# Designs tried in a protein design run: peptides against a protein of PDB entry 4BOS. Part 5

Target 1, 163 residues: chain A of PDB entry 4BOS
Amino acid sequence: PVLTRTVVPADNSCLFTSVYYVVEGGVLNPACAPEMRRLIAQIVASDPDFYSEAILGKTNQEYCDWIKRDDTWGGAIEISILSKFYQCEICVVDTQTVRIDRFGEDAGYTKRVLLIYDGIHYDPLQRNFPDPDTPPLTIFSSNDDIVLVQALELADEARRRRQ
Target 2, 163 residues: chain A of PDB entry 4BOS as posed
Amino acid sequence: PVLTRTVVPADNSALFTSVYYVVEGGVLNPACAPEMRRLIAQIVASDPDFYSEAILGKTNQEYCDWIKRDDTWGGAIEISILSKFYQCEICVVDTQTVRIDRFGEDAGYTKRVLLIYDGIHYDPLQRNFPDPDTPPLTIFSSNDDIVLVQALELADEARRRRQ

## One batch from the design tools (peptide; made by RFdiffusion4, then SolubleMPNN)

Design b1_p8_6_s2 (from b1_p8_6 with I5K P6L)
Fold by OpenDDE base, seed 2:
Structure b1_p8_6_s2 (fold): chain B 163 residues (1-163), chain A 8 residues (1-8)
Amino acid sequence: as target 1 above (163 residues)
Amino acid sequence: PPPLKLPP
């Protein structure tokens, strides 16, 4: 088995497309972003006490209006929210630092998904199997630390290609 | 495009 990257469009919504891809088992749908943005805004609006200005960097209402724009970029806040919504750990490997940030690692989720990030773009990761009849895997056990090693290797190779 | 929000 090998961990591979699926390049999604760089259309300001790559994070949402990438998350949707991995949590839905490998479904590439660049048109998912508007609904994903609305989902996040709905969650944020539902809990203004938790999603405060201190957390969001802007008022709850301002954030909701902002994230629903089709040109705004998601990041750590959105990943955290999506991790909670999908009840899975979201692991982001950064090709610039060769570091993995684990979102939801303290929640006790049994599943994890992986994204690769280069500082300006997110892509989803999947495991390909030698059996041609076995579809790629995007949802891993949260105990599968081998996939994290493979993600680091993939990020390291990507970094070397840019040097 | 606007800046990407980075992980912590």
Scores: peptide ipSAE 0.055, ipTM 0.782, DockQ to the pose 0.139
Fold by OpenDDE base, seed 5:
Structure b1_p8_6_s2 (fold): chain B 163 residues (1-163), chain A 8 residues (1-8)
Amino acid sequence: as target 1 above (163 residues)
Amino acid sequence: PPPLKLPP
């Protein structure tokens, strides 16, 4: 089994496309972003006490309007929200630092998904199997530390290619 | 893009 990267479009919505890909078991849908943006805005709007200006960097309403734009980039806030919504860890391996940022790690989720991030773009990761009839896996056990090692290996290789 | 969570 090999962990591989699926390159999604660099259309300002790569985070949402990547998350959708992994949580849906490997479905590439570049058109998924608008609804995911609306979902996040809805969640944020529903809890202005938690999603305060201190957390968002802007007012609750301003954030909701901002995240629904098709040209704004998602990051840690959005990943955290999506982790909670999908009830899974979202593990992001950074090719610049060769480190994994784990979102939802303290929530006790049994599942994890993986993204790869280079500072300006997100892509989803998947496990491919030798048997071509076995579809790639995108949802892993939160106890599967091998996949994290493989993700670090991918990131390290990517970093070496750029150094 | 917005920053990621700092590693533990």
Scores: peptide ipSAE 0.055, ipTM 0.791, DockQ to the pose 0.055
Fold by OpenDDE base, seed 3:
Structure b1_p8_6_s2 (fold): chain B 163 residues (1-163), chain A 8 residues (1-8)
Amino acid sequence: as target 1 above (163 residues)
Amino acid sequence: PPPLKLPP
């Protein structure tokens, strides 16, 4: 089995498209972002005590309005929220540092999904199987450390190509 | 473009 990336559009909503892709089992829908943004805003608005200005970098209301814009970028805050919502780890491998950031790692989730990040863009990762009739896998066991090694390999190769 | 929020 080989871990590969699916390149999604660089349209300011690549994070949402990428997350949607992996949590839905490999469904590419570039139009999913508006609802994803609204979902995040709803969750943030529901708990202003937790999602404070200290966390958001702006007031709760300002953040909700901001994240619903179609040109604002998602990041760690959004990934954390989506991890909780979908009840899975979201692992992000960074091609610039060749490091993996694990979101939701302390929640005891049994599943994980993987994204690859280059500093300005997110793409989803999937495992392809030798059997052509077996569809790619996007949802992994949280005990599957092999997929993390493969993600690091992808990141390292990407880094080498840019040097 | 707007700033990208980085992982922790």
Scores: peptide ipSAE 0.056, ipTM 0.779, DockQ to the pose 0.133
Fold by OpenDDE base, seed 1:
Structure b1_p8_6_s2 (fold): chain B 163 residues (1-163), chain A 8 residues (1-8)
Amino acid sequence: as target 1 above (163 residues)
Amino acid sequence: PPPLKLPP
């Protein structure tokens, strides 16, 4: 089995497309972003005590309006929210630093999904199997540390290709 | 577009 990257469009919504891909078991839907942006805004608006200006960098209402724009980029806040919403750990491997940031790691989720990030773009990761009739896997056990090693290897290779 | 927000 090998971990591979599925390149999604660089259309300002790659984070949302990538998350949707992995949490839905490998479904590529570039049109998913508007609804996911609304979901983020709804969750942010629902808890102004936590999602304060200190966390958001702008007022709660301003952030909700901002994230719903089709040209704004999601990041750590969105990943944190989506981890909680989908009840899974979201692991992001960074090709620049060759490290993994784990979102939801303290929540006790049994499942994890993986994204690869290069500083300006997110893509989903999947495990391919030798049997061509076995579909790729995007949802892993939170105890599967092998997939994290494979993600780091993939990121390191990407970094080497860039330099 | 604004820069991509970084993870912690």
Scores: peptide ipSAE 0.060, ipTM 0.789, DockQ to the pose 0.135

Design b1_p8_6_s3 (from b1_p8_6, 3 letters changed)
Fold by OpenDDE base, seed 2:
Structure b1_p8_6_s3 (fold): chain B 163 residues (1-163), chain A 8 residues (1-8)
Amino acid sequence: as target 1 above (163 residues)
Amino acid sequence: AKPLILPP
């Protein structure tokens, strides 16, 4: 079993494409971003008390309009929202720092998915199996810490390639 | 580029 990355388009929506890929079991759909953006905006708009200006850095209404643009970048806020929506831990390994940020780690989810981030781009991660008839795995047990080690290895390799 | 920030 080997952890690998699938390179998705760098079209300002790579976060949404990457999340969709892993939570849907390895479905690459770059056209998913508009609906993902609307989903996030809907969730934010539904709870203005929680998603306040203090959290969003802008008013609830301004954020909703902003995130629905086709050229705005998602980040920690969007990952947190998607983690909650899909009821899974989202682990992001950063190739610049070789660190994993875990979103939803305190929610008690039984599943986790993994993304790799280089400071400007997100890609999804998957586990490939020796048996060619076994499809890649994108949804892991939240107890599977081996996959986190493998993600760190990928990040470290990526960092070395940039030096 | 947008940095990866900590969850709120």
Scores: peptide ipSAE 0.056, ipTM 0.790, DockQ to the pose 0.071
Fold by OpenDDE base, seed 4:
Structure b1_p8_6_s3 (fold): chain B 163 residues (1-163), chain A 8 residues (1-8)
Amino acid sequence: as target 1 above (163 residues)
Amino acid sequence: AKPLILPP
C-alpha cells in the first residue's frame, strides 16, 4: 500500500475540497465548497462565546460573512471545526516544516484523515492498494501511525522538490 | 499565505 496525493484545484477552496474528499471516502467535488463554508459559518454563529473576536480576529458575524465568500481561505479554525463536525482527527502534514499538525487529537476519535499543506494549498491524501479493484482508503484508524510516517515521507519529498 | 496556526 502506498500513500498518494490527489491534487485538487487551487481555487481558494482547496481546504474544503480536500476535507470533503477524505471524509467522504475519496470523492472529488470542487463544488462542495459553498456548502462547506456555510457549515463553518453556521457552527461559528452557533457559539459566539467560544468563537469570539479574540479567536476569530474579527467579530463573529463578520467572520461568518467572510468565510462564506468564495475567495477567502480556510485555515486552522476551519480544520478544527470540521474535525469536530466529522468526528475525526484531521492530520495535516506541512511540507514546509515536514511536521504533522493533528487536529482533534485529544477528542478520542477513532478515525483520522490526512491532508498535505504547503503554506498556500491543501491536498488530500489517500492509501492506494496493489489490487486495482480495491478502492483507495482515505479514512484511517487513529492508531495507524504508519500512515503518518508515510505522510511525512511525502512531505519531505515535496519539500526537496521545491528546493 | 494563510498560516496553519491555531487560535489562542
Scores: peptide ipSAE 0.054, ipTM 0.788, DockQ to the pose 0.070
Fold by OpenDDE base, seed 3:
Structure b1_p8_6_s3 (fold): chain B 163 residues (1-163), chain A 8 residues (1-8)
Amino acid sequence: as target 1 above (163 residues)
Amino acid sequence: AKPLILPP
């Protein structure tokens, strides 16, 4: 089995498209972003005590309006929220640092999904199998540390290609 | 671009 990336559009909503892809088992839907943004806004609005200005960097209301724009970037806050919503770890491998940031790692989730980040763009990762009749896997066991090693290998190779 | 940071 090999870990590969699926390149999604660089349309300012690549994070949402990438998350949707992996949590839905490999469904590429670039039109999913508006609803994903609304979902995040709904979650944030529902708990203003937790999602405070200290966390959001802006008021709860301002954040909700901001994240629903089609040109605003998602990041750690949004990943954390989506991790909680989908009840899975979201692991992001950074090609610039060759490190993995794990979101939801302390929540005890049994599943993890993986994204690759290059500093400006997110893409989803998937495991391809030698059996052509076996579809790619996007949802992994949280005990599958091999996939993390493979993600680091992908990141390291990407980094070397840019040097 | 928005940097990738660790959650609190």
Scores: peptide ipSAE 0.055, ipTM 0.789, DockQ to the pose 0.068
Fold by OpenDDE base, seed 5:
Structure b1_p8_6_s3 (fold): chain B 163 residues (1-163), chain A 8 residues (1-8)
Amino acid sequence: as target 1 above (163 residues)
Amino acid sequence: AKPLILPP
């Protein structure tokens, strides 16, 4: 078994495409972003006390309008919201630092998914199996530390290619 | 580029 990267389009919505890919078990749908943006806006609008200007960097309403644009980038806020919505840990391995940032780590989720990030782009990660008839796995146990080691190895290799 | 930051 090997952990591999699926390159998704760099169309300003790579985060949403990548999250959708892993939480849906390996379905690539570049058209999923508008609905995911609306979902996030809906969640943010529903809790203005928590999603305050201090958290969002702008007013609640301004954020909702902003995130629904097709050219705005998602980040930690959006990942945190999606982690809560899908009830899974989202692990992001950074190729610049070769470290993993875990979202939803303290929520007690039993499942985790993995993304790879290079500072400007997100891609999903999947485990491939020797048997070609066994489909790739994108949803892992939150106790599976081997997949985190493999993600770090993948990120380190990517870093070495650039440095 | 938008940096990756840790959640609050």
Scores: peptide ipSAE 0.055, ipTM 0.790, DockQ to the pose 0.067

Design b1_p8_6_s4 (from b1_p8_6, 3 letters changed)
Fold by OpenDDE base, seed 5:
Structure b1_p8_6_s4 (fold): chain B 163 residues (1-163), chain A 8 residues (1-8)
Amino acid sequence: as target 1 above (163 residues)
Amino acid sequence: AKPFIPPP
């Protein structure tokens, strides 16, 4: 089994496309972003006390309007929200630092998904199997530390290619 | 590019 990267479009919505891909078991849908943006805005709007200006960097209302734009980039805030919504860890391996940030790691989720980030773009990761009839796996056990090692290997290789 | 800031 090998962990591989699926390159999604760099259309300002790569985070949403990538998250959708992994949580839906490997479904590539570049048109999923508008609904996911609305989902995030809905969640944020529902709890203005928690999603404060201190967290959002702008007012709750301003953030909701901002995230629903088709040209705004998702990041750590959105990943945190999506982790809670989908009830899974979202592990992001950074090719610039060769480190993994685990969103939702303290929530006790039993499942994790993986993204790869290069500073300006997100892509989803999946595990491919030698049996061609076995579909790639995108949802892993939160106890699967091997997949994290494999993700770091991918990130390290990506970093080497850019240097 | 939006900076990637890990959670606290």
Scores: peptide ipSAE 0.061, ipTM 0.795, DockQ to the pose 0.068
Fold by OpenDDE base, seed 4:
Structure b1_p8_6_s4 (fold): chain B 163 residues (1-163), chain A 8 residues (1-8)
Amino acid sequence: as target 1 above (163 residues)
Amino acid sequence: AKPFIPPP
């Protein structure tokens, strides 16, 4: 089995598209972003004590309005929220540092999904199987450390390509 | 670029 990257559009909503892809089992839907942005805003608005100005960098209300724009980028805050919402670890391998940041790792989730990040763009990762009739896997066991090794290898290769 | 900093 090989871990591969599916390139999604660089339309300012790549994070949302990528998360949707992996949590839905490999469904590419660039039109998913508006609803996911509303979901983020709803969750942020629901807990202004936790999602404070210190975390958001702006008022709770301002952040909600901001994230619902079609041209604003999601980041760690959105990943954390989506991890909790979908009840899975979201593991992001960074091609700039060749590091994996695990979101939701302390929540006890049994499943994990993987994204690859280059500093300005997110893409989803999937495991392909030798049998062409077997669909790619996007949801892994949280105990599957092999997929993390493969993600690091993929990121390292990407980093070398840009050097 | 969007900063990739984990939340506290």
Scores: peptide ipSAE 0.063, ipTM 0.795, DockQ to the pose 0.068
Fold by OpenDDE base, seed 3:
Structure b1_p8_6_s4 (fold): chain B 163 residues (1-163), chain A 8 residues (1-8)
Amino acid sequence: as target 1 above (163 residues)
Amino acid sequence: AKPFIPPP
């Protein structure tokens, strides 16, 4: 099995498209972002004590308005929220540092999904199987450390290609 | 704001 990336549009909503892709089992829908932005805003608005200015970098209300814009970029905050919502680890491999940041790693989730990040863009990762009739896998066991090794390999190769 | 991954 080989871990590969699916390139999603660089339309300011690549994080949301990428997360949607992996948590839905490989469904590419670039139009999913508005609803996902609303979902995040709803979650943030529902708990102003937890989602404080210290976490958000702006007031709760300001954040909700900001994240619902179609030109604002998602990051660690949004990934953390989506990890909680979908009840899975979201592992992000960074091609610039060849590191994996795990979101939700302390929550005891049984599943993990993977994204690849280059500093300005997110793409989803999937495992392809030799059997062409076996669909790609986007949701992995949280015990599957092989997929993390493969993600690091992808990141390292990407970094070397840029040099 | 750019997509951000927290440092180690």
Scores: peptide ipSAE 0.056, ipTM 0.783, DockQ to the pose 0.075
Fold by OpenDDE base, seed 2:
Structure b1_p8_6_s4 (fold): chain B 163 residues (1-163), chain A 8 residues (1-8)
Amino acid sequence: as target 1 above (163 residues)
Amino acid sequence: AKPFIPPP
């Protein structure tokens, strides 16, 4: 089995497209971004005590308006929210630092998904199987640490290509 | 470009 990268459009919504891809089992749908943004805004608006200005860096209302724009970038806050919503660990491997940040790792989720990030773009990762009749896997066991090693290998190779 | 910010 080989871990591979699917390049999604660089349209400011790559995080949402990438998350949707992996949590839906490998469905590429760049048009999912508006609904994903609204979903996040809805969750944030529903709990202003938790999603405070201290957490968001802006007022709850300002954040909701901001994240619903089609040109604003998602990051750690959005990944954390989506991790909770989809009840899975979201692992992001950074090609610049060759490190993995695991979101939701303390929540006890049984599943994990993987993204690759280069500082300006997110892409989803999937496992391809030698059997052509077996579709790629995007949702892994949270105990599958081999996939994390493979993700680091991909990141390291990507980093070397940019040297 | 948005910097990658780790969780708090």
Scores: peptide ipSAE 0.061, ipTM 0.789, DockQ to the pose 0.073

Design b1_p8_7_s2 (from b1_p8_7 with P1E)
Fold by OpenDDE base, seed 1:
Structure b1_p8_7_s2 (fold): chain B 163 residues (1-163), chain A 8 residues (1-8)
Amino acid sequence: as target 1 above (163 residues)
Amino acid sequence: ERPVFPKP
């Protein structure tokens, strides 16, 4: 089994496309972003005490309007929210630092999904199997540390190609 | 602490 990257469009919504891909078992749908942006805005609006201006960098209302634009990039706030929504760890391996940031790690989720991030783009990761009849796996056990090692290897290789 | 991924 090999962990591989599926390159999704670089259309400002790559985070949403990538998350959708992994949580839905490998479904590529670049058109999923608008609804996911609305979901983020709905959740942000639902808890103005937590999603304060201090957290958001702008008023709650302004952030909701901002994230719903088709040209704004999601980040840690969105990943955290989507982790909670989908009830899974979202692990982001950064090719610039060769480190993994785990979102939802303290929530007790039994499943994890993986993204790869290069500073300006997100892509989903999946495990491919030698059996051609076995589809790629995108949802892993939160106890599967091997997949994290493989993700770090992918990131390290990617970094070496650019150094 | 979790890093903040920049929002371009």
Scores: peptide ipSAE 0.054, ipTM 0.786, DockQ to the pose 0.071
Fold by OpenDDE base, seed 3:
Structure b1_p8_7_s2 (fold): chain B 163 residues (1-163), chain A 8 residues (1-8)
Amino acid sequence: as target 1 above (163 residues)
Amino acid sequence: ERPVFPKP
């Protein structure tokens, strides 16, 4: 089995598309972003004490309005929120640094999903199997460290191609 | 703006 990336559109909503892809088991839906943005805004609005200005970098209301725009880019805050919502680790491998940041790693989740990030774009990762009748896997065990190694290898190769 | 990474 090999870890591969699915290139999603660079339409300002690549993070949301990528997360949706992996948490839904490999469903590519570029139209998922508006609802995903609303979901995040709803969660943030529901807990202004936790999602404070210190965390958001703006007021709770300002953030909610901002994230619902179709041209604003998601990042670490949104990943953290989505990790909690979907009850899984979201592991992001960075092709610029060849490092993995794990979101939700201390929550005790049994599942993890993986994204690849190049500094300006997110794509989802999936494991492809030799058997063509076996669909790609996007949701991994949180104990599956092999997938993290494969992600690092994928990122390192990507970095070398860009240097 | 661009995606912000790593963790806050």
Scores: peptide ipSAE 0.055, ipTM 0.791, DockQ to the pose 0.120
Fold by OpenDDE base, seed 2:
Structure b1_p8_7_s2 (fold): chain B 163 residues (1-163), chain A 8 residues (1-8)
Amino acid sequence: as target 1 above (163 residues)
Amino acid sequence: ERPVFPKP
């Protein structure tokens, strides 16, 4: 089995498209972003005490309006929210630093999904199997550390290609 | 520490 990336459109919503892809088992839907943005805004609006201005960098209402725009980028805040919503660890491997940042790692989730990030773009990762009748896997055990090693290898190769 | 991913 090998870990591969599926390139999603670079349309400012690549984070949401990538998360949707992995949590839905490998469904590529670039049109999912508006609903994903609304989901995040709804969650943020539901708990203004937790999602404070200190966390958001803007008022709760301002953030909700901002994240629902079609041209604003998601980041660590949105990944954290989506990790909690989907009840899974979201692992982001960065090709610039060859590091994996794990979101939800302390929540006790049994599942993990993986994204690859290059500083300006997110793509989803999947495990491909030698048997062509076995579909790719996007949801892994949170104990599967081999997939993290493979993600680092993938990121390191990507970094070398750009330098 | 929570990582910060740059926004445009």
Scores: peptide ipSAE 0.051, ipTM 0.777, DockQ to the pose 0.072
Fold by OpenDDE base, seed 5:
Structure b1_p8_7_s2 (fold): chain B 163 residues (1-163), chain A 8 residues (1-8)
Amino acid sequence: as target 1 above (163 residues)
Amino acid sequence: ERPVFPKP
């Protein structure tokens, strides 16, 4: 099996598209962002004590209005929220540092999904199998450390291409 | 420290 990258559009909503892709088992839907943005805003609005100005960098209401814009980028806050919502660990491999940042690692989830990040863009990762009739896998066991090694290899290769 | 993935 080989871990591969699916390039999604660079339309300011790549994080949402990438997360949707992996949690839905490999469904590419660039139109999913508006609903996901509203979902995040709804979750944030539901707990103003936790999602404070200190965390958001702006008032709860201002953040909700901001994240629902079609031209604003998601980041660590949104990944954390989506990890909790989908009840899975979200692992982000960074091609600039060749590091994997885990979100939800202390929650006890049994499943993990993987994204690749280059500093300005997110893409989803999937495992392809030798049998062409076996569909790619996007949801892995949280005990599958081999997929993390493969993700690091992808990131290292990407970094070498830029050097 | 957990990295903060920057927003544009």
Scores: peptide ipSAE 0.052, ipTM 0.779, DockQ to the pose 0.072

Design b1_p8_7_s3 (from b1_p8_7 with P1A)
Fold by OpenDDE base, seed 4:
Structure b1_p8_7_s3 (fold): chain B 163 residues (1-163), chain A 8 residues (1-8)
Amino acid sequence: as target 1 above (163 residues)
Amino acid sequence: ARPVFPKP
């Protein structure tokens, strides 16, 4: 089995597209972003005590309006929220640093999904099988550390290609 | 503006 990258459009909503892809089992839908942005705004608005200016960098209301714009980038806040919403770990491998950041790792989730990040773009990762009749896997066991090793290998290869 | 991903 090989871990591979599916390149999604660089349309400012790549994080949302990538998360949707992996949590839905490999469904590519670039049009999913508006609703996912609304979901983020709804969750942020629901807990202004937690999602304070200190966390958001702006008022709760301003952040909600901002994240719903079609040209604003999602980041760690959105990943954290989506991890909790979908009840899974979201593991992000960074090609610039060859590091994996795990979101939701302390929540006791049994499942994990993986994204690859290069500093300006997110893509989803999937496991391909030698049997073409076996569909790619995007949702892994949270105990599957082999997939994390494979993600690091992908990141390292990507980094070398740019040097 | 905030970074897209947390700082290392």
Scores: peptide ipSAE 0.056, ipTM 0.782, DockQ to the pose 0.059
Fold by OpenDDE base, seed 3:
Order: structure tokens, then C-alpha cells, then sequence
Structure b1_p8_7_s3 (fold): chain B 163 residues (1-163), chain A 8 residues (1-8)
């Protein structure tokens, strides 16, 4: 089995498209972003005590209006929220640093999904199997550390290509 | 996209 990358459009909503892809088992839908943004805004609005200005960098209401724009970029805040919503660990491998940031690692989730990030763009990762009748896997066991090693290998190879 | 920051 090999871990591979699916390139999604660089349309300012790549994070949402990528998360949707992996949590839905490999469904590529670039039109999913508006709903994903609304979902995040709804969650943030529902808990202003937790999602404070200190966390958001702006007022709760300002953030909700901001994240629903079609041109604003998601990051760690949005990943954390989506991890909680989908009840899975979201692992982001960075091609610039060759490291993995894990979101939701302390929540006791049994599942993890993986994204690859280059500093300006997110893409989803999936495991391809040698059996052509077995579809690619996007949702992994949270104790599957091999997939993390493979993600780091992908990041390292990407880093080498840029040098 | 915005940077990924370590989880607190």
C-alpha cells in the first residue's frame, strides 16, 4: 500500500475541500466549501465562551462573518473545529518543515485522516491498495503510525523537489 | 492557506 496525494483546486477553500474529501471517504467536491464554512460559523457562534477573541483573533461575530466569505483561508482553528465535529484526529504533514501536526490527538478518537500542507495549500492524502477492487482509504486507525511515516516521506520528497 | 500551528 502506498500513500498518495489528490490535488484539489487552489481556490481559497482547499482546506475545506480536503477535509471533506478525507472524512467522506474520498469524495472530491470543490463546491462543498460554502456549507463547510457555514458549519464552522455555526459551531463557533454556539460557544462564544470557548471560541473567544483570544482564540479567534477577532470577535465571535466577526469571525463567523469572515469565515463564511468565499476567499478567506482556513487554518489551525478550522481544523480543530472540524476534528471535533467529525470526531476524528486530523493530521497535517507540512512539506516545508517535514513534520506532522496532530489535531484532536487528546480526544481519544479511534480514527485519523491526513492532509498535506505546503504553506499556502492543503491537499488530502489517501492510501492506495495493490488490489484494484479495493478503493483508496482516507480514514485510518488512530494507532496506525505507519501512515504517519509515509506522510513524512511524502513531505520529504516534496521538499527535495523544491530544492 | 493559513499556517498550521501546533496544538496547545
Amino acid sequence: as target 1 above (163 residues)
Amino acid sequence: ARPVFPKP
Scores: peptide ipSAE 0.061, ipTM 0.800, DockQ to the pose 0.076
Fold by OpenDDE base, seed 2:
Structure b1_p8_7_s3 (fold): chain B 163 residues (1-163), chain A 8 residues (1-8)
Amino acid sequence: as target 1 above (163 residues)
Amino acid sequence: ARPVFPKP
Protein backbone atom coordinates (compact mmCIF):
# COMPACT_ATOMS: atom_id res chain seq x y z
CA PRO B 1 0.00 0.00 0.00
CA VAL B 2 1.19 3.49 -0.88
CA LEU B 3 -0.13 6.92 -0.01
CA THR B 4 -0.69 9.11 -3.06
CA ARG B 5 -1.88 12.59 -3.89
CA THR B 6 -4.76 13.53 -6.17
CA VAL B 7 -4.23 16.97 -7.64
CA VAL B 8 -7.43 19.01 -7.56
CA PRO B 9 -8.00 22.30 -9.40
CA ALA B 10 -6.40 25.46 -8.05
CA ASP B 11 -9.63 27.43 -8.24
CA ASN B 12 -9.77 29.07 -4.79
CA SER B 13 -11.90 26.17 -3.54
CA CYS B 14 -9.25 23.48 -3.36
CA LEU B 15 -9.75 23.02 0.39
CA PHE B 16 -13.43 22.25 -0.02
CA THR B 17 -12.85 20.00 -3.02
CA SER B 18 -10.13 18.15 -1.12
CA VAL B 19 -12.21 17.65 2.00
CA TYR B 20 -15.19 16.49 -0.03
CA TYR B 21 -12.95 14.04 -1.88
CA VAL B 22 -11.63 12.34 1.24
CA VAL B 23 -14.83 12.28 3.30
CA GLU B 24 -16.83 10.89 0.37
CA GLY B 25 -14.37 8.07 -0.24
CA GLY B 26 -12.53 9.45 -3.23
CA VAL B 27 -15.12 11.39 -5.19
CA LEU B 28 -13.65 14.28 -7.15
CA ASN B 29 -16.29 16.98 -7.48
CA PRO B 30 -14.97 20.51 -7.99
CA ALA B 31 -18.56 21.72 -8.13
CA CYS B 32 -19.08 20.83 -4.46
CA ALA B 33 -17.59 24.08 -3.17
CA PRO B 34 -20.64 26.37 -3.27
CA GLU B 35 -22.71 23.99 -1.16
CA MET B 36 -19.86 23.36 1.25
CA ARG B 37 -19.38 27.10 1.65
CA ARG B 38 -23.08 27.44 2.41
CA LEU B 39 -22.85 24.58 4.88
CA ILE B 40 -20.06 26.31 6.76
CA ALA B 41 -21.93 29.61 6.74
CA GLN B 42 -25.02 27.84 8.04
CA ILE B 43 -23.09 26.26 10.89
CA VAL B 44 -21.40 29.55 11.79
CA ALA B 45 -24.66 31.47 11.67
CA SER B 46 -26.35 28.89 13.90
CA ASP B 47 -24.03 29.58 16.83
CA PRO B 48 -22.96 33.22 17.01
CA ASP B 49 -21.92 32.84 20.64
CA PHE B 50 -19.31 30.22 19.81
CA TYR B 51 -18.33 31.58 16.41
CA SER B 52 -17.53 35.02 17.73
CA GLU B 53 -15.52 37.85 16.26
CA ALA B 54 -12.58 36.65 18.31
CA ILE B 55 -12.60 33.35 16.42
CA LEU B 56 -13.66 34.61 13.00
CA GLY B 57 -11.71 37.86 12.83
CA LYS B 58 -14.89 39.56 11.63
CA THR B 59 -18.52 39.63 12.65
CA ASN B 60 -20.53 36.44 12.31
CA GLN B 61 -22.59 37.91 9.49
CA GLU B 62 -19.55 39.30 7.69
CA TYR B 63 -17.84 35.92 7.84
CA CYS B 64 -20.88 34.13 6.47
CA ASP B 65 -21.09 36.51 3.55
CA TRP B 66 -17.36 36.26 2.98
CA ILE B 67 -17.00 32.49 3.03
CA LYS B 68 -19.87 32.10 0.56
CA ARG B 69 -17.94 34.05 -2.07
CA ASP B 70 -16.50 31.85 -4.79
CA ASP B 71 -13.02 33.37 -4.51
CA THR B 72 -12.28 33.26 -0.77
CA TRP B 73 -9.87 30.73 0.67
CA GLY B 74 -10.59 28.24 3.38
CA GLY B 75 -8.19 27.57 6.19
CA ALA B 76 -7.98 26.35 9.75
CA ILE B 77 -11.37 27.74 10.77
CA GLU B 78 -13.14 25.96 7.94
CA ILE B 79 -11.20 22.74 8.52
CA SER B 80 -12.21 22.79 12.17
CA ILE B 81 -15.84 23.25 11.24
CA LEU B 82 -15.75 20.50 8.64
CA SER B 83 -14.03 18.16 11.07
CA LYS B 84 -16.90 18.64 13.49
CA PHE B 85 -19.52 18.29 10.78
CA TYR B 86 -18.12 15.09 9.29
CA GLN B 87 -17.12 13.74 12.71
CA CYS B 88 -13.58 12.89 11.68
CA GLU B 89 -10.07 14.04 12.38
CA ILE B 90 -8.67 16.09 9.52
CA CYS B 91 -4.89 15.84 9.28
CA VAL B 92 -3.10 18.41 7.16
CA VAL B 93 0.51 17.73 6.23
CA ASP B 94 2.39 20.90 5.31
CA THR B 95 5.08 20.53 2.65
CA GLN B 96 6.79 23.75 3.71
CA THR B 97 7.30 22.75 7.33
CA VAL B 98 6.99 18.95 7.04
CA ARG B 99 4.60 18.82 9.96
CA ILE B 100 1.07 17.58 10.45
CA ASP B 101 -1.64 19.71 11.97
CA ARG B 102 -4.47 17.64 13.38
CA PHE B 103 -7.95 19.07 13.57
CA GLY B 104 -10.43 17.31 15.81
CA GLU B 105 -7.72 15.29 17.52
CA ASP B 106 -9.28 15.81 20.95
CA ALA B 107 -12.83 14.98 19.91
CA GLY B 108 -12.53 11.20 20.12
CA TYR B 109 -13.29 10.51 16.46
CA THR B 110 -12.50 7.01 15.23
CA LYS B 111 -11.70 8.11 11.69
CA ARG B 112 -9.20 10.45 10.08
CA VAL B 113 -8.69 11.89 6.62
CA LEU B 114 -5.58 13.51 5.19
CA LEU B 115 -4.82 16.59 3.13
CA ILE B 116 -1.51 17.89 1.82
CA TYR B 117 -0.91 21.64 1.89
CA ASP B 118 1.90 23.73 0.38
CA GLY B 119 0.94 27.16 1.67
CA ILE B 120 -1.27 28.09 -1.26
CA HIS B 121 -2.98 24.83 -2.28
CA TYR B 122 -4.71 21.82 -0.72
CA ASP B 123 -4.85 18.34 -2.22
CA PRO B 124 -6.38 15.13 -0.87
CA LEU B 125 -4.41 12.02 0.01
CA GLN B 126 -5.42 8.41 -0.54
CA ARG B 127 -4.01 4.94 0.04
CA ASN B 128 -3.61 2.81 -3.07
CA PHE B 129 -3.47 -0.97 -2.83
CA PRO B 130 -1.51 -3.50 -4.88
CA ASP B 131 -4.71 -5.25 -5.92
CA PRO B 132 -6.12 -3.16 -8.76
CA ASP B 133 -9.62 -4.31 -7.85
CA THR B 134 -9.34 -2.77 -4.38
CA PRO B 135 -10.36 0.89 -4.53
CA PRO B 136 -8.23 3.57 -2.90
CA LEU B 137 -8.90 4.36 0.74
CA THR B 138 -9.39 7.94 1.94
CA ILE B 139 -10.83 7.32 5.41
CA PHE B 140 -8.41 5.84 7.91
CA SER B 141 -8.54 4.71 11.49
CA SER B 142 -7.58 7.44 13.92
CA ASN B 143 -5.17 4.85 15.32
CA ASP B 144 -3.40 4.42 11.97
CA ASP B 145 -0.23 6.38 12.60
CA ILE B 146 1.56 4.69 9.71
CA VAL B 147 -0.46 6.80 7.31
CA LEU B 148 0.84 9.89 9.10
CA VAL B 149 4.41 8.70 8.59
CA GLN B 150 3.66 8.16 4.92
CA ALA B 151 2.16 11.64 4.69
CA LEU B 152 5.29 13.14 6.20
CA GLU B 153 7.36 11.24 3.65
CA LEU B 154 5.29 12.71 0.84
CA ALA B 155 5.64 16.18 2.30
CA ASP B 156 9.38 15.85 2.73
CA GLU B 157 9.81 14.70 -0.84
CA ALA B 158 7.67 17.57 -2.09
CA ARG B 159 9.71 20.03 -0.05
CA ARG B 160 12.97 18.71 -1.48
CA ARG B 161 11.62 19.01 -5.01
CA ARG B 162 10.95 22.71 -4.48
CA GLN B 163 14.50 23.51 -3.32
CA ALA A 1 -4.42 30.69 0.83
CA ARG A 2 -5.25 31.00 4.47
CA PRO A 3 -2.62 29.31 6.60
CA VAL A 4 -3.09 26.11 8.52
CA PHE A 5 -2.31 26.75 12.15
CA PRO A 6 -2.72 24.61 15.25
CA LYS A 7 -6.08 24.34 16.88
CA PRO A 8 -6.35 26.82 19.80
Scores: peptide ipSAE 0.061, ipTM 0.801, DockQ to the pose 0.077
Fold by OpenDDE base, seed 5:
Structure b1_p8_7_s3 (fold): chain B 163 residues (1-163), chain A 8 residues (1-8)
Amino acid sequence: as target 1 above (163 residues)
Amino acid sequence: ARPVFPKP
């Protein structure tokens, strides 16, 4: 089995598209972002005590309006929210540093999904199998450390290509 | 670009 990258559009919503891809088992839907943005805004609005201005960098209402714009970028806040919503670890491998950041690692989730990040763009990762009739896997056990090693290898190769 | 960090 080999870990591979699926390139999604660079349309300001790549994070949402990538998360949707992996949590839905490999479904590429570039049109998923508006509803995901609304979902995040709804969650944030529902808990202004937790999602404070200190966390958001703006008022709760301002953030909700901002994240629902079609040209604003998701990041750590959105990944954390989506990790909680989908009840899985979201592991992001960074091609610039060749490091993996795990979101939701302290929640005790049994599943993990993987994204690759280059500083300006997110893409989803999937495991391909030797049997072409076996569909790629996007949801892994949180105990599967082999996939993390493979993600680091993939990131290291990507880093070398840019140098 | 909006970075992954800081991690919440």
Scores: peptide ipSAE 0.060, ipTM 0.799, DockQ to the pose 0.084

